# Peptides against a protein of PDB entry 5FRP, part 111

Target 1, 225 residues: chain A of PDB entry 5FRP
Amino acid sequence: VEWTESIPQIIATREDISKELNQALAKTFIDSDPRVRRTSVMIFNKVPVTEIWKNITNKAIYTSLLHLAREKHKEVRELCINTMAKFYSNSLNEIERTYQNKEIWEIIDTIPSTLYNLYYINDLNINEQVDSVIFEYLLPFEPDNDKRVHRLLTVLSHFDKKAFTSFFAFNARQIKISFAISKYIDFSKFLNNQESMSSSQGPIVMNKYNQTLQWLASGLSDSTK

## One batch from the design tools (peptide; made by RFdiffusion4, then SolubleMPNN)

Design b2_p19_8_s1 (from b2_p19_8, 13 letters changed)
Fold by OpenDDE base, seed 2:
Structure b2_p19_8_s1 (fold): chain B 225 residues (1-225), chain A 19 residues (1-19)
Amino acid sequence: as target 1 above (225 residues)
Amino acid sequence: SSYEEKEKEWEKKLEELLK
């Protein structure tokens, strides 16, 4: 009987703690110190997705997380981009869509658009990072055709006009890269053949090979940036 | 030192979140 009487108080205490945590987190995501913002983002990396959805109910926290994708502080921005992409993927895999979590899902479903819109910043480092998280988390390799199509449709279903444009541009770029790599391989094989290299076409292919390498290299970010 | 204290506080809050 005594333990039963303590249950309401325990529940109330837990609710208070949860409320305080949400309020505190909301403040730390917008803290002036980038180290504090970084620590806040790391919570989404350290805590299982199911526990995040259970305990973080303040919409402002999720909105603030997404805003950090355009953070001025490079390290915080990079961490946020990786974190939000991973969180999106994990949420799709592990969190059921219910009436109760609908409002949070409305925010989370904008993550793909948020990421694709980063291409408009026209920063090579950001572009490479976005490319990476797309292949790793948003549109990962999936051997099952139905699952692959379903994931693609889910990602595209909440795109704005700019995100669609960016998506098509990305795909066009990937096709060009794939083509360039194919040509690189062909040219390499040709140049490795002694008879072919000694032919009149040898110098021509060598020039094309070098141009292809330069083109491929131009798409890479400078490590010094 | 102030930042370190805040980090420790967040670690504790994280532990609570994981309970």
Scores: peptide ipSAE 0.096, ipTM 0.701, DockQ to the pose 0.011
Fold by OpenDDE base, seed 1:
Structure b2_p19_8_s1 (fold): chain B 225 residues (1-225), chain A 19 residues (1-19)
Amino acid sequence: as target 1 above (225 residues)
Amino acid sequence: SSYEEKEKEWEKKLEELLK
């Protein structure tokens, strides 16, 4: 009977420790040292998603994580973008929506919108990274049609107006890329035929081929930046 | 460095949180 009376104190102590830790962690996300901010983001990569949801209860930590997606420090920003996308995907797969975690889910559900809004920065490196994490984590390959549609609807359900605009623009770009690749293949086949290359159309197709390659290359980030 | 100490402190706190 005496041990049962100690349980509330232990729980209270754990809650107090958890509260202090959450408060301390919240401060590290806004620390002036980018190394401290980086370390804070890495917690989300090192700790299982289930443990994060269980132990990190301060909503300010999650909001701060999302804000780091627009961080000026490149390394911290890039890490944050990958981390938040992965965390979103893992949360959808592993965390049940309950009354107790509703407030945190309200923040996490904004991750897709947060990511799509990064397109408005108009930075090629950021755009490439956002494209990557969308295909890897937000809208991953899913052969099951029902699951794919469900994931898509989940991602879109919390979009703001700007995110929707970016989403449609992104899809339009992908269609253009697909078209360009198709043309590249056609032009390549034509140019590989010696008779076709020697024809009056040869120089024209060669020009179109080069233009297509240039267009495709222009969409790639400069690796030297 | 002060940073390394802070990192270790945070790792320790994290480990304690995960217990």
Scores: peptide ipSAE 0.097, ipTM 0.699, DockQ to the pose 0.011
Fold by OpenDDE base, seed 3:
Structure b2_p19_8_s1 (fold): chain B 225 residues (1-225), chain A 19 residues (1-19)
Amino acid sequence: as target 1 above (225 residues)
Amino acid sequence: SSYEEKEKEWEKKLEELLK
């Protein structure tokens, strides 16, 4: 009987501790010191995703995390972009959607749009980082077709208009690059054959080869810029 | 730095609370 009477007190104490922790953490995300903000973001990297969802219930913390993706401090911004992408992926894999966590999921589901909208800043370093986290965390390589489609649909289901536009532009660029690489390989094979090179088509293919290389070089340069 | 030490202590406390 005595242990049963202690349970409500323990639960109440835990709830109070959790509330205080959430309140304190919410303040650290908006602290004027970049070091404090960095430390706050690192919590999402150090603590398992399941424990984060269980213990961090203040919506403002998640909203603040997303806003840091556009902050002025480069190191914090870069850390935030990587962290939020990874957190999104881990959440999709490990966290069940329930009535209780619906409001947090509404925020987390905007992470893909938040990331794709960063392309409109037109910063080369940001673009490269966004490209990286998309391939690593948002749309990772998956050999199972059903899983790939499901992930893609999940990512797209919460896109705003700007994110869709950015997504299609990005994919269009990737398709063009893939096509150009394929042609480069074909032309290279042709030119490596001495009989083919000595044919009437040799000069034509050589010209196309050079054009393809120039396009790839320019495209890569533009993508790096 | 003294700040880095305090930061580590805070992180440790937070991790303990979240476990």
Scores: peptide ipSAE 0.088, ipTM 0.692, DockQ to the pose 0.010; fails the geometry check
Fold by OpenDDE base, seed 5:
Structure b2_p19_8_s1 (fold): chain B 225 residues (1-225), chain A 19 residues (1-19)
Amino acid sequence: as target 1 above (225 residues)
Amino acid sequence: SSYEEKEKEWEKKLEELLK
């Protein structure tokens, strides 16, 4: 009985420590010293993704990370862009979506849009970096068609209008359109498989498919104008 | 320097996260 009574205090203490840590981390992401900001970003590279999700619960940290993609300091910005893309990919691969982490996922799911929106800065160096991280982390080569399609749909499903426009404008490069079309075809094949549709992922994939289709339709219409 | 102190603080925080 005494052990049970001490558990809440221990949990509270851990929560307090965690809260303090999160608050302290949140401050470092907005520190005036670029070196401090850089170090903050590096946490996402040095700490396993599972541990980050477990211990960094302050959504402001994630939001701040995303904002650093537009940082004036070149080194911090470049690091941030790479870091957030990698973190996104790792999160998709390793982190389960739960009720408890929903708010964080809502932020993380905006990473693709955040990255694609960087094209509007019209900086060649940034564009090249964004291209690089897209191919490496956002839409990596995946030999499994189902996984590849799922990843694409996941990325697209959270695009804002600007990201969508950018995606189509810059990916109007025949190769990227071809890639998107290929993925669409793969997705269609997946959905046409009755076993796949009857799976727990079936309805989710269907919804993502419909959204993707609408986006593709909209993008094609805009590109023809 | 103020930076070195902040860096050490961050290292400590990182270590705490890795625990």
Scores: peptide ipSAE 0.109, ipTM 0.713, DockQ to the pose 0.012; fails the geometry check

Design b2_p19_8_s2 (from b2_p19_8, 12 letters changed)
Fold by OpenDDE base, seed 3:
Structure b2_p19_8_s2 (fold): chain B 225 residues (1-225), chain A 19 residues (1-19)
Amino acid sequence: as target 1 above (225 residues)
Amino acid sequence: SPFEERLKEWEKKLEELES
């Protein structure tokens, strides 16, 4: 009987510790030192997704994580973008939607919108990273049509208007890139043929080839920046 | 938006390649 009477106190104590830890962690995401913020983001990479969902219950932590996608510090921002995209994907794959985690899911479900909104910053480095995480984590290759459609619908279901606009723009760009690549290949094949290159069309194709390269390159960030 | 503007610029350049 005596041990039973101690159980409520033990539970209360543990809850307090957990809350304190969450509160402390929440503060680290908004710390003035980018190294602290970086370390905090890295927790999401080092700890399994299931453990994160279990132990990190303060929604402010997740909200703060999403805000770091627009962080001025490049390294922290890049880490955050990759981390949140991966976390989103892992969550979709491994975490069930329950009544208890509903509030967290409401935040996590906005990750795709958050990422697509980054295109409006109009930074080539950010754009490339967003492109990368979309293909790697948000809309990865999926041979099963039903799963692919379901994932797509899940991603789109929480888009804001700006995210939708970016989404369509992104897809339009991909089509254009595909076309440009196709032309690049065609022109390359043409120029690799000595007979064709020596023809009257040689200089014309060379010009188009160069223009195609320039167009493709214009969509890429400067690796030195 | 700046992104949309950039996309339009890309599209314009691509159209020039198609001609």
Scores: peptide ipSAE 0.023, ipTM 0.517, DockQ to the pose 0.845; fails the geometry check
Fold by OpenDDE base, seed 1:
Structure b2_p19_8_s2 (fold): chain B 225 residues (1-225), chain A 19 residues (1-19)
Amino acid sequence: as target 1 above (225 residues)
Amino acid sequence: SPFEERLKEWEKKLEELES
């Protein structure tokens, strides 16, 4: 753990990291101690993306990072999911594709598929996290149409079959959620009107309002878990 | 997939709400 914790500082101060150090770092991602694995993931959060790409050249490290998305240890998994999504976004924004880094990009380009495939685990907590990182990092808000389309195409260009299926399902769900929210608003407006509430439609709308809330809530994870 | 099945169930519930 202590050794791994020192790595960010080493990367920040050294332009040339030895092959041996890369090999040693690769081993920390598969360490039996979740604290070691956690610390290893944190390297990608503490070190600037440009320095990571420059100094971490062992592809096994990146592959291992992606594998931790399905880690059994909850804390490590959650950290990994956020980390890889952010790292992907930062890489797209800051790292040029070259002949020298093509092998690493081949791995990094699979991050979107890796994340979308997590929906098949059918865990509400994981689903919420994946939803979050998609909107925050993979497909962030972009007012420029050309940039938005380019980002979308980039994300989709390396999808496997399951990721595509998950992507379409995700979008379908978002449309349904949007519709439900719209109905929630309409029902709320109706219920805030005293005359409407006193009408024959009052009880009916109240029921639909409650059903809408229940439907929306059913898509959320239990915060106590 | 389990995810797709869950989505279908969710859609079904929404359709029931819309009726």
Scores: peptide ipSAE 0.023, ipTM 0.515, DockQ to the pose 0.884; fails the geometry check
Fold by OpenDDE base, seed 2:
Structure b2_p19_8_s2 (fold): chain B 225 residues (1-225), chain A 19 residues (1-19)
Amino acid sequence: as target 1 above (225 residues)
Amino acid sequence: SPFEERLKEWEKKLEELES
C-alpha cells in the first residue's frame, strides 16, 4: 500500500517511468488486498491524464483497470467506474491519437462499451452509477451540435452488440422517465389549483399523482443498501 | 437480458399509469 501511494509523486517528478516500475504497478491492480487495488486506481485520479499516458505504457495496467469495473468489492468497483469514465473523457480531450499510442487507445476506446455492459448485471446501484458517469463524462452536455455529434459517434464507434442494445434501452428509459416527470408536473399543477382539487376529479388526480411518484421512485436504488 | 426485462417491467408499469 505504501509503495503504491508513492507512485503518483514519482510519476509527477519523473519524465519517464522504468519498465520495472510499470511491471510492479501492474501487479498492484491484481493484488489480493482491496486497499492496494484502490490505491492503484487512485493513481489515475491523482495524476494528470497527459502524465499517465506518457509514463504508463504497460497495456496490462489499462486492461486491469477496466476489469476492476466488475470487481466484487463495492468500494473499489465504484471508484473504478468513476475513474475510468473520467479518464476516458480526459483522454479524448487531451491526448492525440498517434501511431505510438495506438495500442493503448484500442483499450481506452472500449471503456464506453465496458460501462454500458454493466447494465446487464441488473443491480440498481450499479445502474445509477453508470447513468451518472454517462451524463458526466461519456456524453456530457455540449451545446455545439458538431462537437456533440462527434463525441456521440466516437463513443458508439467501438460498441459491441450488447452495448448498443443497452444504449438503446437506456435512451428508451430516459424518454419514459421524461414522460412520467411531465405527468407529475401536470398533476401537481392540477392539485395546486383549489377549484380543481375540490372537483370530482380531485381524488382521481391525487391517486394518479401518488402512482406517478411511486413509479418514479421505483427506478431509484435503495439508499440504505 | 436482465436489464431489458427490467425495462419492460418499468414500461408496463408506466402503461398502467397512463391508463
Scores: peptide ipSAE 0.023, ipTM 0.512, DockQ to the pose 0.836
Fold by OpenDDE base, seed 5:
Structure b2_p19_8_s2 (fold): chain B 225 residues (1-225), chain A 19 residues (1-19)
Amino acid sequence: as target 1 above (225 residues)
Amino acid sequence: SPFEERLKEWEKKLEELES
């Protein structure tokens, strides 16, 4: 743990990390101690993306990072999911594709697929987190149409079959959620109008309102869990 | 997939709401 904790500072201050150090770091990602694994993931958060790409050349480190997305340890998994999504976004923005880093990019380009495949776990907490990182890092809001399209194409270009399926399902869900929210708003407005509530439609809308809330809630994880 | 099945179930419930 202590050794791993020192790595961010080393990477930040040194331009060349030895092959041996990379190999040692790779082992920390598969360490039996979740604290070590967590610390390893944090390297990607604490060190600038440009320095990571420059100094971490062992592809096993990147593959191991991606594997931690399915980590049993909740804290490590959650950290990993956020980290890899952010790292992907930062890499797209700041790292050029070269011959030297081609092999690493081949791994990094699979991050979107890795994340979308997490939906198949069918865990509401994981789903919510994946939703969050998609909107924040994978497909963020972009007012420039060309950039937005380019980003989308980049994300989709390395999808496996499962990721595509998940992507379409995700989008379908978002449309339905949007519709439900719209209905919720409409019903809420109706119910807040005393004249409307006194009408024959009052009880009907109240019922639909409750159903809408229940439907929306069913798609969310329990905050207490 | 389990996810798709869950989504379908959720969509069915929404359709009921729309009617």
Scores: peptide ipSAE 0.023, ipTM 0.519, DockQ to the pose 0.819

Design b2_p19_8_s4 (from b2_p19_8, 12 letters changed)
Fold by OpenDDE base, seed 5:
Structure b2_p19_8_s4 (fold): chain B 225 residues (1-225), chain A 19 residues (1-19)
Amino acid sequence: as target 1 above (225 residues)
Amino acid sequence: SSFEEKEKEWEKKLEELLK
């Protein structure tokens, strides 16, 4: 743990990290101690993306990072999911594709698929986290149409079949959620109007309101879990 | 997949609500 904690500082201060250090770091990502694994993931958060790409050349580190998305240890998994999504986005924005880094890019380009495949775990907490990182890092809001389309195409270009399936499901779900929220708002407004509530439609809308709430709630994770 | 099945169920519930 202590050694791993020193790595960010070393990377930040040194331009070249030895092959041996890369190999040692690769081992920390698969360490039996979740604290070591956590610290390893944090390197990607603490070190600028450009320095990571420059100094971490062992592809096993990147593959191991991606594997931690399915980590049994909740804290490590959650950290990893956020980290890899952010790292992907930063890499797209800041790292040029070269012959030298091609092999690493081949791994990094699988991050979207890796994340979308997490939906198949069928865990509401994981789903919410994946949703969050998709909106924040993978497919962020972009007012420029060309940039937005380019990002989308980049994300989709390396999808496996499962990722495509979950992607379409996700989009369909989001549309439906948005629609449901809109209806919820409409129902709420209706119910807050005394005249409307006293009408023959009052009880009907009340029922629909409750059903809408139930439906929305069923798609959300339990905050207590 | 189990995910797809659950999503379909959720969609059906929504459809029923919106009828």
Scores: peptide ipSAE 0.015, ipTM 0.432, DockQ to the pose 0.812
Fold by OpenDDE base, seed 2:
Structure b2_p19_8_s4 (fold): chain B 225 residues (1-225), chain A 19 residues (1-19)
Amino acid sequence: as target 1 above (225 residues)
Amino acid sequence: SSFEEKEKEWEKKLEELLK
């Protein structure tokens, strides 16, 4: 009987602790110290997605996470971009959509749009990172056609106009890159053939090869930045 | 040292929440 009477108090204490933690966490995401913000983002990497959804119920925390994708501090921004993309993918795979979590899903569903909008910053390093997380987390390789299409439709379903424009631009760029790589391979094969290299076309193909390499290299970020 | 202490406190609170 005494144990049963203590249960409500324990539950109440747990709820209070949860509320306090959510309030404290919300403050740390907007802390002036980038180290504190970084640590806050790392919680989403260290804690399983199911536990995050269960214990973090304050919408402001998720909104703040998304805002850090445009933060001035490079390290925190880069960490946030990777974290939010991974969190999105894990949420799609492991979290069911319910009436109770609808409001959080409304925020999480904007992650793809948030990421694609980063292309408008016109920063080569950011662009490369966004490219990477798209292929790794948002639109990973999926051999099942139905699952692949469903994922694509899910990602696109909450796009704003700018995100759609960015999406098409990204795809166009990927097609061009693929074409350039194909040509690079063809030119390389041609130049590796001694008879072809000694022909009158040898110097012409060498020039095209160098131009293709230069074009491909121009799309890469400066590792020093 | 003060920052590391705060991080440890946060980790402990998180562990308690997950229990």
Scores: peptide ipSAE 0.025, ipTM 0.602, DockQ to the pose 0.011
Fold by OpenDDE base, seed 4:
Structure b2_p19_8_s4 (fold): chain B 225 residues (1-225), chain A 19 residues (1-19)
Amino acid sequence: as target 1 above (225 residues)
Amino acid sequence: SSFEEKEKEWEKKLEELLK
């Protein structure tokens, strides 16, 4: 653990990380101790993306990072999911595709599929997290239409069949949620108007409001679990 | 309610996907 914690500093200070260090780091990603694995994942969060690409040349490290998305240890898994999504986004933004880094890009390009495939685990907490990282990192808000489309196409370009299926399911759900939120807002506005509440439509809207809330609540993971 | 129906539809689709 202590050694792994020092790695970010080493990477930041040394231009060339030795093959030996890469090999050692690769081992930490598959260490039996979740703390070691966690610390390993944190390297990707603490070190600038450009430095990671420069210094981490062992493809096994990147592969191992992706595998941790299905980690049994909850904390490590959650960290990994966030980390890999962020790393993907940062890589797209900051790292050029070259012949030299092609092999690493081949791995990194599978991150979207890896994330979307997590929906098949059918875990509400995982699903929520995946939803979150998709909106934050994979398909972030982009006001420029061309950039937005380009990002979308990039994300989809390496999807397997399962990822596509999951993607469509996700989008369908988002449409429904968006609709529900819109209705919630409308109903809320109506109910906040005293004159409207006193109308014959008051009770009807109140009922619809409650139904909308119930539906929205049912789609959220239990925060207590 | 229209929302309940949509939810059921979504659940059904999800189940089908997980099969």
Scores: peptide ipSAE 0.005, ipTM 0.321, DockQ to the pose 0.073
Fold by OpenDDE base, seed 3:
Structure b2_p19_8_s4 (fold): chain B 225 residues (1-225), chain A 19 residues (1-19)
Amino acid sequence: as target 1 above (225 residues)
Amino acid sequence: SSFEEKEKEWEKKLEELLK
């Protein structure tokens, strides 16, 4: 009987500790030192997704994570973008939707929209990173058609108007890039043939080849920056 | 607006390339 009476106190103590930890962590996400913010984001990379969902219950932490996607500090921003995309994917795969975690899911479900909205910043480095995380985490290659469609519908279900616009623009860009690459290959094959290059079409194809390269290069971030 | 403008510019460049 005595041990039963101690259980509520133990539960209360654990809850208090958890609350304090969450409050402390929430503060670190908004710390003025980018190193502290970076370390905070890294928690989401180091701790399994299931443990994150169990232990991090303060919704402000998740909201703060999403806000760091627009962080001025490049390293923190880049880390955050990768982290939230990966976390989203892992959450979809491993976390069930329950009444208890509904409020957190409401935030997590906005990650795709948050990422697609980053295209409006019109930064080549950000665009490239967003492209990368979309293919790696949001809409990964899935051979099962039903699973692929389900994932797509899940991603789109919480889009705002701007995200939809960016989504269609992204897809259009991918089609255009694919077409440009195809043409690049064709032009390259043509130019690799000495007979073809010596033809009247040689200079024309060379010009188109150069234009294609320039167009492709203009869409890619300078890896040196 | 800035994103849309750049996208239109990019589309225009591609269209010119494909012509």
Scores: peptide ipSAE 0.015, ipTM 0.419, DockQ to the pose 0.793

